Peptides against a protein of PDB entry 3J47. Designs and how they scored, part 40

Target 1, 121 residues: chain A of PDB entry 3J47
Amino acid sequence: IRLTNQLKSLKGLQSKLKDVVEYLDKVINKELPINHTILGKLQDVFNLLPNLGTPDDDEIDVENHDRINISNNLQKALTVKTNDELMVIYISNLVRSIIAFDDLIENKIQNKKIQEQRVKD
Target 2, 69 residues: chain B of PDB entry 3J47
Amino acid sequence: YEEKEESNLAATKSMVKIAEQYSKRIEEEKELTEEELKTRYVGRQDPKKHLSETADETLENNIVSVLTA

## One batch from the design tools (peptide; made by RFdiffusion4, then SolubleMPNN)

Design b2_p13_4_s3
Fold by OpenDDE base, seed 5:
Structure b2_p13_4_s3 (fold): chain B 121 residues (1-121), chain C 69 residues (1-69), chain A 13 residues (1-13)
Amino acid sequence: as target 1 above (121 residues)
Amino acid sequence: as target 2 above (69 residues)
Amino acid sequence: KALEELLKKIEEL
């Protein structure tokens, strides 16, 4: 459910971005007037988005390292965070698998003991 | 879209909580393993089964956490 | 240790 919602949000954003690009192309080609309201909202969105374009290392404020989705330099830090999270998940799954295997072994041993008792009767 | 964004925000907060819970779950899993070991020596099936069930629940919670990550 | 005992018991099966 959550992943599906994230994918839907991303798809919606992608569609909107595509519409904006198409609009901008039409404006550049003088086919449509500049819609200042849409551009203003986009500018506001871009101002809220960390600068995607300039990889200048200096203003990577350490505080933004924690939040996964926003921007490419942030995406690198977020990629590291996502990788760490995925690693934790992987380790967790491995631990659970080991426990499940241990239980399976124990069940097998118990079943063997039950069979040995039945053969003695 | 907004509902999904809100869900993603909630999920991110949940992931932080999950990381904390994960450490606790690992400890709970260890306790269950010790109980299973004790049960194996005592020859009682019930505590071992309970340990296995708790380990499975811990696994399920981690999988859900991964899916929310 | 416990895992080794489990492995040993598995080998005995």
Scores: peptide ipSAE 0.404, ipTM 0.835, DockQ to the pose 0.005; fails the geometry check
Fold by OpenDDE base, seed 3:
Structure b2_p13_4_s3 (fold): chain B 121 residues (1-121), chain C 69 residues (1-69), chain A 13 residues (1-13)
Amino acid sequence: as target 1 above (121 residues)
Amino acid sequence: as target 2 above (69 residues)
Amino acid sequence: KALEELLKKIEEL
């Protein structure tokens, strides 16, 4: 459920970005008037989003380490942090799996002992 | 979309809480392993089962944490 | 070590 919601949010963002690009292309081609309200909201989103999108000039400001997989340049540093968090979760899952296996092994050993006792009786 | 955004924000807040709970879950997992060791020694199945159940809960919580991240 | 002993006991079963 949670992963599905995250994926849906990401898909929604991707769709919105695509719509903006298509809108900008139509404005450049003079096919549609500039919707100032949509552009203003998008600009606000871009200002709140770390400057992820424009690949232009060299200084990939690596600064804002913290937040998840949103967009490209800050996305690299954020991708590293997300990768570290995913690694921690992966290790935790492995540890839990190991414990569960240990319990299964012990249960199997006990079951064999019970069967051996039943054969002797 | 808005419901998912709200869910994602809640998930992010949950991740911070999960980081704190992660350390606690590791300790709970160790306690379960100790109870399993004790149960293996004492021959009582009940403590071992409880340890296994807590390990499973710890695993489920980690999976939910991964899915939240 | 304990895990390896557990694995060995499983193989013996």
Scores: peptide ipSAE 0.405, ipTM 0.836, DockQ to the pose 0.005; fails the geometry check
Fold by OpenDDE base, seed 2:
Structure b2_p13_4_s3 (fold): chain B 121 residues (1-121), chain C 69 residues (1-69), chain A 13 residues (1-13)
Amino acid sequence: as target 1 above (121 residues)
Amino acid sequence: as target 2 above (69 residues)
Amino acid sequence: KALEELLKKIEEL
């Protein structure tokens, strides 16, 4: 369910982006007048999008770097954070698998002992 | 779309909470392993089974967390 | 130690 909702949101965003691109192409070709309201909203969206383009501003505070990896540099940083989170989850799953395996082994050993006792009786 | 965005935000908040819970779950997993070790000495199957079940639940929660990330 | 003992027990099965 969650994954499906994320996928649907991504598809919706993709569709909107495509519509924007098509609109921009029509505006460039002078086929449609510029809708200032749509452009303003797009500008707001682009401003809310973490700066995709300019690599130069070194000063983005280190403390927010772990949290705010959402857009391009920010998306790279979020990708790193997401990778770290995925790594933690992977390690956790591995640890749980090891514990489950240890329990399985103990159960097998006990079953073997019970079988050996039954053969002696 | 808004419902999904809210779901994604909730998922992200859940991931942070999962990270905290993960540390706690690792500790719970260790405790269960110690109890299993103790139970291994006592020869009781029941505590070992409980440890295994808790480890499995911990694994399942981690898998769900990965699937949610 | 406990993990090593578990591994040893696994090898014995």
Scores: peptide ipSAE 0.431, ipTM 0.845, DockQ to the pose 0.005; fails the geometry check
Fold by OpenDDE base, seed 4:
Structure b2_p13_4_s3 (fold): chain B 121 residues (1-121), chain C 69 residues (1-69), chain A 13 residues (1-13)
Amino acid sequence: as target 1 above (121 residues)
Amino acid sequence: as target 2 above (69 residues)
Amino acid sequence: KALEELLKKIEEL
C-alpha cells in the first residue's frame, strides 16, 4: 500500500513536471504569455525543494543549456540525498540484525550451559 | 493522488524524524552491544536481555522506516 | 568489534 502510494505520488509529480516543462517551452517559444501565477507556484515548489545549489553568483551568461544542467544537478543532488538516506536506513537495519544475531548466539550459549549443568545434576 | 501525497509527506516528515531517530537508534544499539559485552563478563542475564530487547525495538523501527521510505 | 566498526561507519555517515 505505502509503496504504491509513493509510486503514485512520484508519477503525479513526474506528470506535473512534464506539464511545467511543456508550459515553459511554450513561454520560451512565445506561444503563450508568461503566467506570473504559474511561475510563482513553480518558484514556491523550488523553494520547498532543499536549497541544494548555493547559486555561485558568478555572472557567467551561460546559455539555456545550463539551466537544464542546474535542474539535473538539483535532481542529482536530491537523488544523492535520497540514496544517502536509504543507505543509512540499510546500514541501520544491518547493524540491528547483527546485534540481534549476537544476542541469539549468546542466548544459545547460555541455554547450552544450563542444559549441561542440568545433565550433571 | 492527494491521499498518496499526504502519505508521502508524512513519510518524508517521518524520514527526517527517522534520521534523528536513526542517530538515537545507533546510540541505543551501541548501548545494547556494550551491555551484551558487559553481560558476557558479568554473567548477568538481565542487562543482556534488555540489550536484546532494545536492539529488537531498534530493528523494528528501522524496518518501519524502510517501509516508510 | 564488527558491530563497533559498523556503528562507527553509521556515525561517519
Scores: peptide ipSAE 0.475, ipTM 0.848, DockQ to the pose 0.009; fails the geometry check

Design b2_p13_4_s4
Fold by OpenDDE base, seed 2:
Structure b2_p13_4_s4 (fold): chain B 121 residues (1-121), chain C 69 residues (1-69), chain A 13 residues (1-13)
Amino acid sequence: as target 1 above (121 residues)
Amino acid sequence: as target 2 above (69 residues)
Amino acid sequence: DALKKLLEELKKV
């Protein structure tokens, strides 16, 4: 359910972006007048998008290391954070798997001992 | 779309909580492993089973966390 | 013994 909702939101965003691109192409081709209201909202969206442009190296503000933020440098930092989180989850799953295997092995050993005792009786 | 955005925000907040819970779950998993080791020495099958079940629950929660990430 | 080894491997991760 959650993944499906995330995928649906992403698809909706993709569709909106496509509509914007198509609109911009029509404006460039002079087929449609520039809707200033749509353009203003698009500019606001782009300004809210963490800078997709080359950020100068210096403003890696250390504080947002823990916040998942969406745009390219921020997306890179977020991608790093997401990767770290995925790594932690992977390690956790590995640990759980190992513990489950340990218990399985122990149960198997106990079952074998019980069977050996039954054969001796 | 808004409901899904809210769901994604909730998932992100859940992920932070999962990170905290993850540390706690790792410790709980270790404790269970020690109890299983102790119960293996005592020859009690039941505590081992309980440890295994808790480890499995911890694994499932991590998998759900990965799927939610 | 196998459990202890697995636990040790878990500690290395």
Scores: peptide ipSAE 0.479, ipTM 0.848, DockQ to the pose 0.007; fails the geometry check
Fold by OpenDDE base, seed 4:
Structure b2_p13_4_s4 (fold): chain B 121 residues (1-121), chain C 69 residues (1-69), chain A 13 residues (1-13)
Amino acid sequence: as target 1 above (121 residues)
Amino acid sequence: as target 2 above (69 residues)
Amino acid sequence: DALKKLLEELKKV
């Protein structure tokens, strides 16, 4: 359920982004008048997006490295963070699986001992 | 879309919390495995069962974290 | 013994 909702949200965002690109292309081609309200909202969205395009501004604040969704250079740092989170989740799943298997093996050994005692009895 | 976006945002915040909880869960899992070894040595079944249950809970929480990531 | 090996593998990850 959660994954399906995340995928649906991502698909919705992708569709909306595609509609914006198509709208911008129509405006560039002079097929549609510039809608200032849509452009203002888009500009607000771009201002909320971390600056993807300008490599020159010095202060790569190390602290923002952790958030997955934001564009390429920040996305590399965020991809590293996402990879670290995924790695931690993977390790945790392995550890839990190993413990569950350990318990299963021990339960099997105990059950076998109980059966061997019952046969002697 | 909006309900799912809100759910994803909540899931992302939960994932940060899960990373902190994950370190704690790994430690809890190690403690369970040590208790299982001790229980096997002492012949007391109860600590071993508790270790298994805590490991299973830790696994389930990690799966939920992966599904939320 | 198998449990100890699994624990050792878990510690290596």
Scores: peptide ipSAE 0.478, ipTM 0.851, DockQ to the pose 0.007; fails the geometry check
Fold by OpenDDE base, seed 1:
Structure b2_p13_4_s4 (fold): chain B 121 residues (1-121), chain C 69 residues (1-69), chain A 13 residues (1-13)
Amino acid sequence: as target 1 above (121 residues)
Amino acid sequence: as target 2 above (69 residues)
Amino acid sequence: DALKKLLEELKKV
């Protein structure tokens, strides 16, 4: 459920961004007037997004390793953190799976011993 | 869309709490392994069952944590 | 014995 909601939100955002790009291209070509209300809301969204877009400045300091996955450059550092968290969760799941298998094996051995005793009686 | 965004924000806050809880879960898992070892020596089914149940609960909590990430 | 081996494998991860 949660992952599906995130995916739906992301798809909705992608569609809206595409519509904005198409609108901006039409405005540049003088085919349509600028919708000030939509543009203002979009600008507010972009200002809340950590800077996605300047490829040129070399000095994105290594230190912000600790924050989570939303936007591409910050998203790379955040992707590292998210990958570490996912790795921890994966290891934890593996450990629990091993414990569950261990219990299953022991239960099977006990059941086998009980059956062998019943065959001797 | 907005409800999902709010859910994702709540998820992110939960991930911070998961990192703290992860250390505690590792310790809980170790305690479970010790109880299994003790149960094998005692030959009583009850402590072993309790260990298995606690391991399963620990696994479920990790899966929920992954789904929250 | 199988449990001990699984625990040792888990410690290697």
Scores: peptide ipSAE 0.461, ipTM 0.843, DockQ to the pose 0.007; fails the geometry check
Fold by OpenDDE base, seed 5:
Structure b2_p13_4_s4 (fold): chain B 121 residues (1-121), chain C 69 residues (1-69), chain A 13 residues (1-13)
Amino acid sequence: as target 1 above (121 residues)
Amino acid sequence: as target 2 above (69 residues)
Amino acid sequence: DALKKLLEELKKV
């Protein structure tokens, strides 16, 4: 189930990325006006996309660097948020493990006391 | 795709809710641990068992949350 | 004693 959902999401992402590329190509070619709503949704998608590989250091003009930096900052912020969530989950699991261990120790102590009482009888 | 996006959105909302629930669960877990400490002195097994069960349920919910994240 | 230590560790987290 999880793998299938991940694969489906990846396929959907791939399809959306293709649609975006096609849209961007049309916008670059001035065949379509820049739709701010689509760009906003695309930014949201890019922000939700883990940083796919470092685009190679090719000479992408200075204006794209600022947008990439904003995207990177947002992605960094999302990564930090995800890391914080993972940390909380980790801490939670540790706390639960500690409690479970405490219960095991208590059970062991009780069992030992019961055995000691039985030996005295 | 929409169903998965909805599931992810629900999961994200669930994560926020889980964070809030986590804070609450930590507090509940502390209360249970105090009760266990008290029951250790009183020799009554019943409150300790309930604490252990609640801790286990809390652990299970976090594991499920991790698996869903 | 072990329970107390575990509780103390839990409080540190």
Scores: peptide ipSAE 0.435, ipTM 0.828, DockQ to the pose 0.007

Design b2_p13_5_s1 (from b2_p13_5, 10 letters changed)
Fold by OpenDDE base, seed 1:
Structure b2_p13_5_s1 (fold): chain B 121 residues (1-121), chain C 69 residues (1-69), chain A 13 residues (1-13)
Amino acid sequence: as target 1 above (121 residues)
Amino acid sequence: as target 2 above (69 residues)
Amino acid sequence: SLNKLLQELISLE
């Protein structure tokens, strides 16, 4: 559910951005007037987003590597943090699974011993 | 879309909390392993069952953490 | 040990 919601949000944003680009192109070509309300809302969204559009691809500030995966330049640093967290969770799940399997094996062995004793009686 | 965005923000905050709880979960896992060792020596089913249950709870918490990530 | 338990599991199958 959560991942699906995130994916839906990203798809919605992508679609909206595409619509804005298409609208801006039409305005530049004098085909349509500027919709000020839509532009204002988009500007607000861009102001809330960490600098997605700064062309300086090169200065990924190394210090932001410890924070979460929302925006492209910040997203690379955030991606590293998210990956580290996911790795930790994955390892923890594996360890828990191993413990659970160990318990299951022991239970199975005990059950077999009980059955063998019943057959001998 | 807005509902999903809010959910993602909540999840991000939960991830920070998970990082703090991770150390605690590691300790809980160690305690489970110790209880398993004790149960093997005592030959009593009850301590072993308790250890297994605690391991399962720890696993579930990790899965929830992953889903929140 | 975990290895011993695994061996016992294999023997039960």
Scores: peptide ipSAE 0.425, ipTM 0.841, DockQ to the pose 0.006; fails the geometry check
Fold by OpenDDE base, seed 5:
Structure b2_p13_5_s1 (fold): chain B 121 residues (1-121), chain C 69 residues (1-69), chain A 13 residues (1-13)
Amino acid sequence: as target 1 above (121 residues)
Amino acid sequence: as target 2 above (69 residues)
Amino acid sequence: SLNKLLQELISLE
């Protein structure tokens, strides 16, 4: 569900971006006037989005490490965080698997003991 | 799209909470393992079963967390 | 210990 929603949001953004590009192309071609409202909203979105286009500007505020989904430079720091999180999850799964195996081994041992007792009777 | 965005935001917040819960769950899993060990010596099957069930639940929660991440 | 359990398992095989 969450992944599906994220994918849907991404698809929506992609579609909107495509529409904007198409609109901009029409404006450049003088086919349509610039819709200032849409452009303003898009500009606001772009301003809120970490600068996708200029990967080189190092100084973008290191602070917002936590949020996974945002744009490329922030995305790099976020990628590291995501990687760490995934690693923790992986380790956790391994630990759980080990515990489960331990339980299985114990169960097998117990079952064997029960069987041995039955044979002695 | 907005609903999904809200869900993603909630999920992100949940991930932070999950990290904290994960630490707690690891501790709980250790406690269950100790109980299982004790149960093995005492011959009481019940604590071992409970430990196994708790470990399984912890595993399931981690898997869900991974899928949500 | 896990090791002891493993050894016991091996002994059961």
Scores: peptide ipSAE 0.419, ipTM 0.834, DockQ to the pose 0.005; fails the geometry check
Fold by OpenDDE base, seed 4:
Structure b2_p13_5_s1 (fold): chain B 121 residues (1-121), chain C 69 residues (1-69), chain A 13 residues (1-13)
Amino acid sequence: as target 1 above (121 residues)
Amino acid sequence: as target 2 above (69 residues)
Amino acid sequence: SLNKLLQELISLE
């Protein structure tokens, strides 16, 4: 149920993102004026979407259009915030997995020690 | 879709709280691992078991957070 | 250390 709801939300978000990209392309092509409300909603969506992207791909070639950079900077900042949240969750899961693995190793070592003691007896 | 979005929004707010709780849980997990190390040195199973259980709970909470995220 | 535990686990298999 939860996974299905997440998939549905993700599909909805994907559709909205596609619509936003299409809108942004139209704005870039000067076919439509910049709608601040749509941009704000998109920012909200990006703030809600954890960017799972690895931090290294930040070398987006800075050369082109300065004004798109401010909206992109806010969008980037929101993306960074989402990425940071996802990163924290990922790190937390890794740490828990490592601890669980350590406990499993210790349990296995103890079980083997108990078995060795039983064989000696 | 809207119900799931509301659930995801609530989950995201919960994830911020969970991130803080998770930072605290990571610290608790580290403490449990240290207790396991200490328990390994002392030969007492109980602190180690408790650390393992806390780590498992922390993992479960992280998984739930990821699934909510 | 965790590494030592891992080595012990590997030695036990």
Scores: peptide ipSAE 0.421, ipTM 0.838, DockQ to the pose 0.007; fails the geometry check
Fold by OpenDDE base, seed 3:
Order: C-alpha cells, then sequence, then structure tokens
Structure b2_p13_5_s1 (fold): chain B 121 residues (1-121), chain C 69 residues (1-69), chain A 13 residues (1-13)
C-alpha cells in the first residue's frame, strides 16, 4: 500500500511537471496567457524543492548565484539527512531480522524436540 | 497527490521520533532476547514466544519507517 | 546462542 501510494505520488508529480512544461511552451508560443496563480504556486513548489539547478535558464541574474549555492547546500544537507535516516532504518531492520531469525531457529528446535518425544512415546 | 505529500511530511516527522524510539526499541529487543535466554534455562516456551512477537513487531515498524522514508 | 540454534537446526535436517 505505501509503496503504491509513493509510486502514485511520483507519477502524479511527473504528470504535473509535464503539464507545466506544456503550459510554459504554450505561453512562450503566445497561445495562452500566463496564469499567474498557477505560476505562483509552481514557484512556491520550486522554492520548497531544493533548487535542482535547471541548468538551461541562462539569464538568472548574479544575485541568484549565491541563492543557488545556498540551495545546493540545502539540497546536499537534505540528502545527507535522508541518507542518515535510511542508514538508521537499515540497521534497525537488520537487528530485528536477526532477532526474528533467532526466534525462528528456537521454534524449529522446539518443534523437533516435540516430534522426537512423540516418537519415543 | 496532496494527501500523499501530507503523508510523506507526517512520515518525515515520525522518522525523527523513530530515531529516538529506535534506541529504545533496540534496548527492548535486547531485553526480549535476555528473556528468551532466561526462558531457555527455565524450559518455558511462553516468554520466548513473546520475545519473538516483539521482535517481529519491531521489524514491521522498521519496514514501515523505511517505506515512509 | 544463535550459533547453537543454527547448529541444532542443521542437525535436524
Amino acid sequence: as target 1 above (121 residues)
Amino acid sequence: as target 2 above (69 residues)
Amino acid sequence: SLNKLLQELISLE
């Protein structure tokens, strides 16, 4: 269920991004007026997204270089944090797995002992 | 999509709490293992079963945390 | 120990 929801969300994001690109292309071609409300929400999303430097927009002024560096640093920091969290979860799962295996082995040993006792009776 | 984003945010907040709980869960797992060891000496199956169930629950919670992360 | 359990499991097979 959770993986399916994550995949669905990712697909939805991909579809939305595609729609945005199509919209931007139409605006560039002067086919549609710029919807300022949608653009504002997209800008907010992009500001919340660690600035994955879209490399292609050449003209973003000198003041944005420092912000881009800060954004890249923030993205790196978020990536490091995510990696640390994943590592902790991985270690936790390993520990739980080891305990579960230990219990499984013990249960198997007990079952064998019970079977041996039944054969002796 | 918005519901899933909210779920991811809630999951991230839960992960911070999980990090603290993880240390406690590891300690609980150790205690259960000790109880299993004690149960092996006493020959009673019931404490071992409880330890196994707790370990399974801990594993399940970790898997859920990984999926949320 | 886990090792003892593993050995017992192997002996059961």
Scores: peptide ipSAE 0.416, ipTM 0.838, DockQ to the pose 0.006; fails the geometry check

Design b2_p13_5_s2 (from b2_p13_5, 9 letters changed)
Fold by OpenDDE base, seed 5:
Structure b2_p13_5_s2 (fold): chain B 121 residues (1-121), chain C 69 residues (1-69), chain A 13 residues (1-13)
Amino acid sequence: as target 1 above (121 residues)
Amino acid sequence: as target 2 above (69 residues)
Amino acid sequence: SLKELLKKLEELE
């Protein structure tokens, strides 16, 4: 469900961005007038989004480390966070696998003991 | 889209909570392993089974956390 | 311990 919602949101954003690009292309080609309202909203969105396009800007504000958000520079920090989270998940899965394996071994040992007892009877 | 965004925000908050819960789950897993060990020595199968089940639940929760991330 | 379990399993094989 969560992944599906995230995917849907991303798809919606992608569609909207595509529409904006198409609109901008039409405006550049003087086919349509500039819709200032859409551009203003888009500008607001871009201002709220960390700068996606300029990898060189040193102002990686360290504060937004925690959330996997779309922007590349923030994405680098977010990528590190995501990697750390994935690492934790991986370790957790490994630990669970080890426990499950231990239980399987114990079950096998018990089963063998039961079989040995049956042979003696 | 707004609902999904809200869900993603909630999921992110949940991830932080999951990290905290993960530490707790690791401890719970250790406790279960100790119970299995004790059960093995006592010859009682039931505590070992319970430990195994709890370990499985812990694994499932981690998988869900990964899928949420 | 897991090691002991593995050893016991090996003995049963």
Scores: peptide ipSAE 0.376, ipTM 0.826, DockQ to the pose 0.005; fails the geometry check
Fold by OpenDDE base, seed 2:
Structure b2_p13_5_s2 (fold): chain B 121 residues (1-121), chain C 69 residues (1-69), chain A 13 residues (1-13)
Amino acid sequence: as target 1 above (121 residues)
Amino acid sequence: as target 2 above (69 residues)
Amino acid sequence: SLKELLKKLEELE
């Protein structure tokens, strides 16, 4: 259920992103007028989105560079935090698996001892 | 989509709580492993079983945390 | 220890 909901949300996001790209392409090609309201909302979305795109070092104006750097740094920090959390979860799962394996080994050893005792009786 | 977003937000909040509990769970897992080790030396099946169960619970919680991440 | 358990498992095989 949870994975299905996440997948659905991701698919919805992908569809919206595709629509945005198509809109931006039409605006770039001057096929449609620039809708300032849509652009403002897109900017808000980009500000909320972790900077997934390192825009290459092209000559973007100095003022935008600092804000982009702050956003990139924040996004990088959030990405690092997420990676750290995932790492902790991974290590924890590994440790639990090792403990479970150890218990299985011990149970197997005990079962073997019981079987050996039954053969001797 | 809104239901999934709400679920993701709840999961994120849960992950923060899980992170705090995770440190405690790791310690509990270590304690269970030590108890299993002690039980293994004493030849008592019961303490080993308890350690195994605690380890399994810790693993399950970690898996749930990964799924919620 | 985990190492001892692994050794015992090897002996059981």
Scores: peptide ipSAE 0.367, ipTM 0.830, DockQ to the pose 0.006; fails the geometry check
Fold by OpenDDE base, seed 4:
Structure b2_p13_5_s2 (fold): chain B 121 residues (1-121), chain C 69 residues (1-69), chain A 13 residues (1-13)
Amino acid sequence: as target 1 above (121 residues)
Amino acid sequence: as target 2 above (69 residues)
Amino acid sequence: SLKELLKKLEELE
């Protein structure tokens, strides 16, 4: 259930981001007027995103290209963070599996010893 | 979607805590493994069982953490 | 060791 919900949310976010990109491209190309409502919602979404950047970076009159690069870098950083989290989870599961396996082996060995002892008796 | 987002946020916060707990659990698992090793040498089955149970619990918690992540 | 455990498992099979 949780994974499904997360996947759905991610898919929704992806779709929205795609729409935003398409919209922004149209605005940049002056094909559409700037919709302040969309921009506001987008800004809200970005604000809900963990501000990995210091707020001071937004005040720098960085050329639009640099802003895009910063956004991409931030997105990349977020992706890396997500990957790291997944990696940690994976490693954790692996470790648990190994431990469980070791225990199973030991239990099997003990059971065999018990059976051998019973046969001797 | 909103409920899932909230759940994911809570899970993420929990995951940070879980990561810390996981580190601790890994250590506990190591301790159990050591106890198992000691138990193998001493021939006591009970410590080994306990280690196994702890490892299983640790694994379960990790799985839950992964599922919540 | 894990290796020893695996070896013992193989012996049990």
Scores: peptide ipSAE 0.374, ipTM 0.829, DockQ to the pose 0.006; fails the geometry check
Fold by OpenDDE base, seed 3:
Structure b2_p13_5_s2 (fold): chain B 121 residues (1-121), chain C 69 residues (1-69), chain A 13 residues (1-13)
Amino acid sequence: as target 1 above (121 residues)
Amino acid sequence: as target 2 above (69 residues)
Amino acid sequence: SLKELLKKLEELE
């Protein structure tokens, strides 16, 4: 469910970006006037989303080290934080997995012992 | 999309709390392992099963946390 | 130990 929601969100973002590109192309071709309200909201989204779209924004060292998975260039610094968080989660999952496997192995051993006892009886 | 963004933001805030809870969950997992060890020593199946189930639940919660991150 | 458990599993197969 959660992964599906994330994927749906990404697909939605992709669709919106495509719509923006199509809109910009229509404005360039003078087919439609610039919708200032949509552009303003989009600009706000782009300002809130650290430099997603422009390849030149790769170099901008935005200082805010601390905040999670938002946008690509600032997201490089954010990616470090995200990587640290993901690493913690990964380690936790590994530990839980190891414990679960230990229990499964023990259960299997017990089941085998029970079967061996039944054969002896 | 807005609902998902809000859900992601809530998930992020939850991740900070999860980091604290993670440390606690690690301790709980250790306790379960100790109970499993004790149960293994006592030769009774029930405590060991409970420890295993708790470890599985802890793993599931971590997976959900990773997916939310 | 986990290693011992793995060894026992191998014996079960």
Scores: peptide ipSAE 0.377, ipTM 0.831, DockQ to the pose 0.006; fails the geometry check

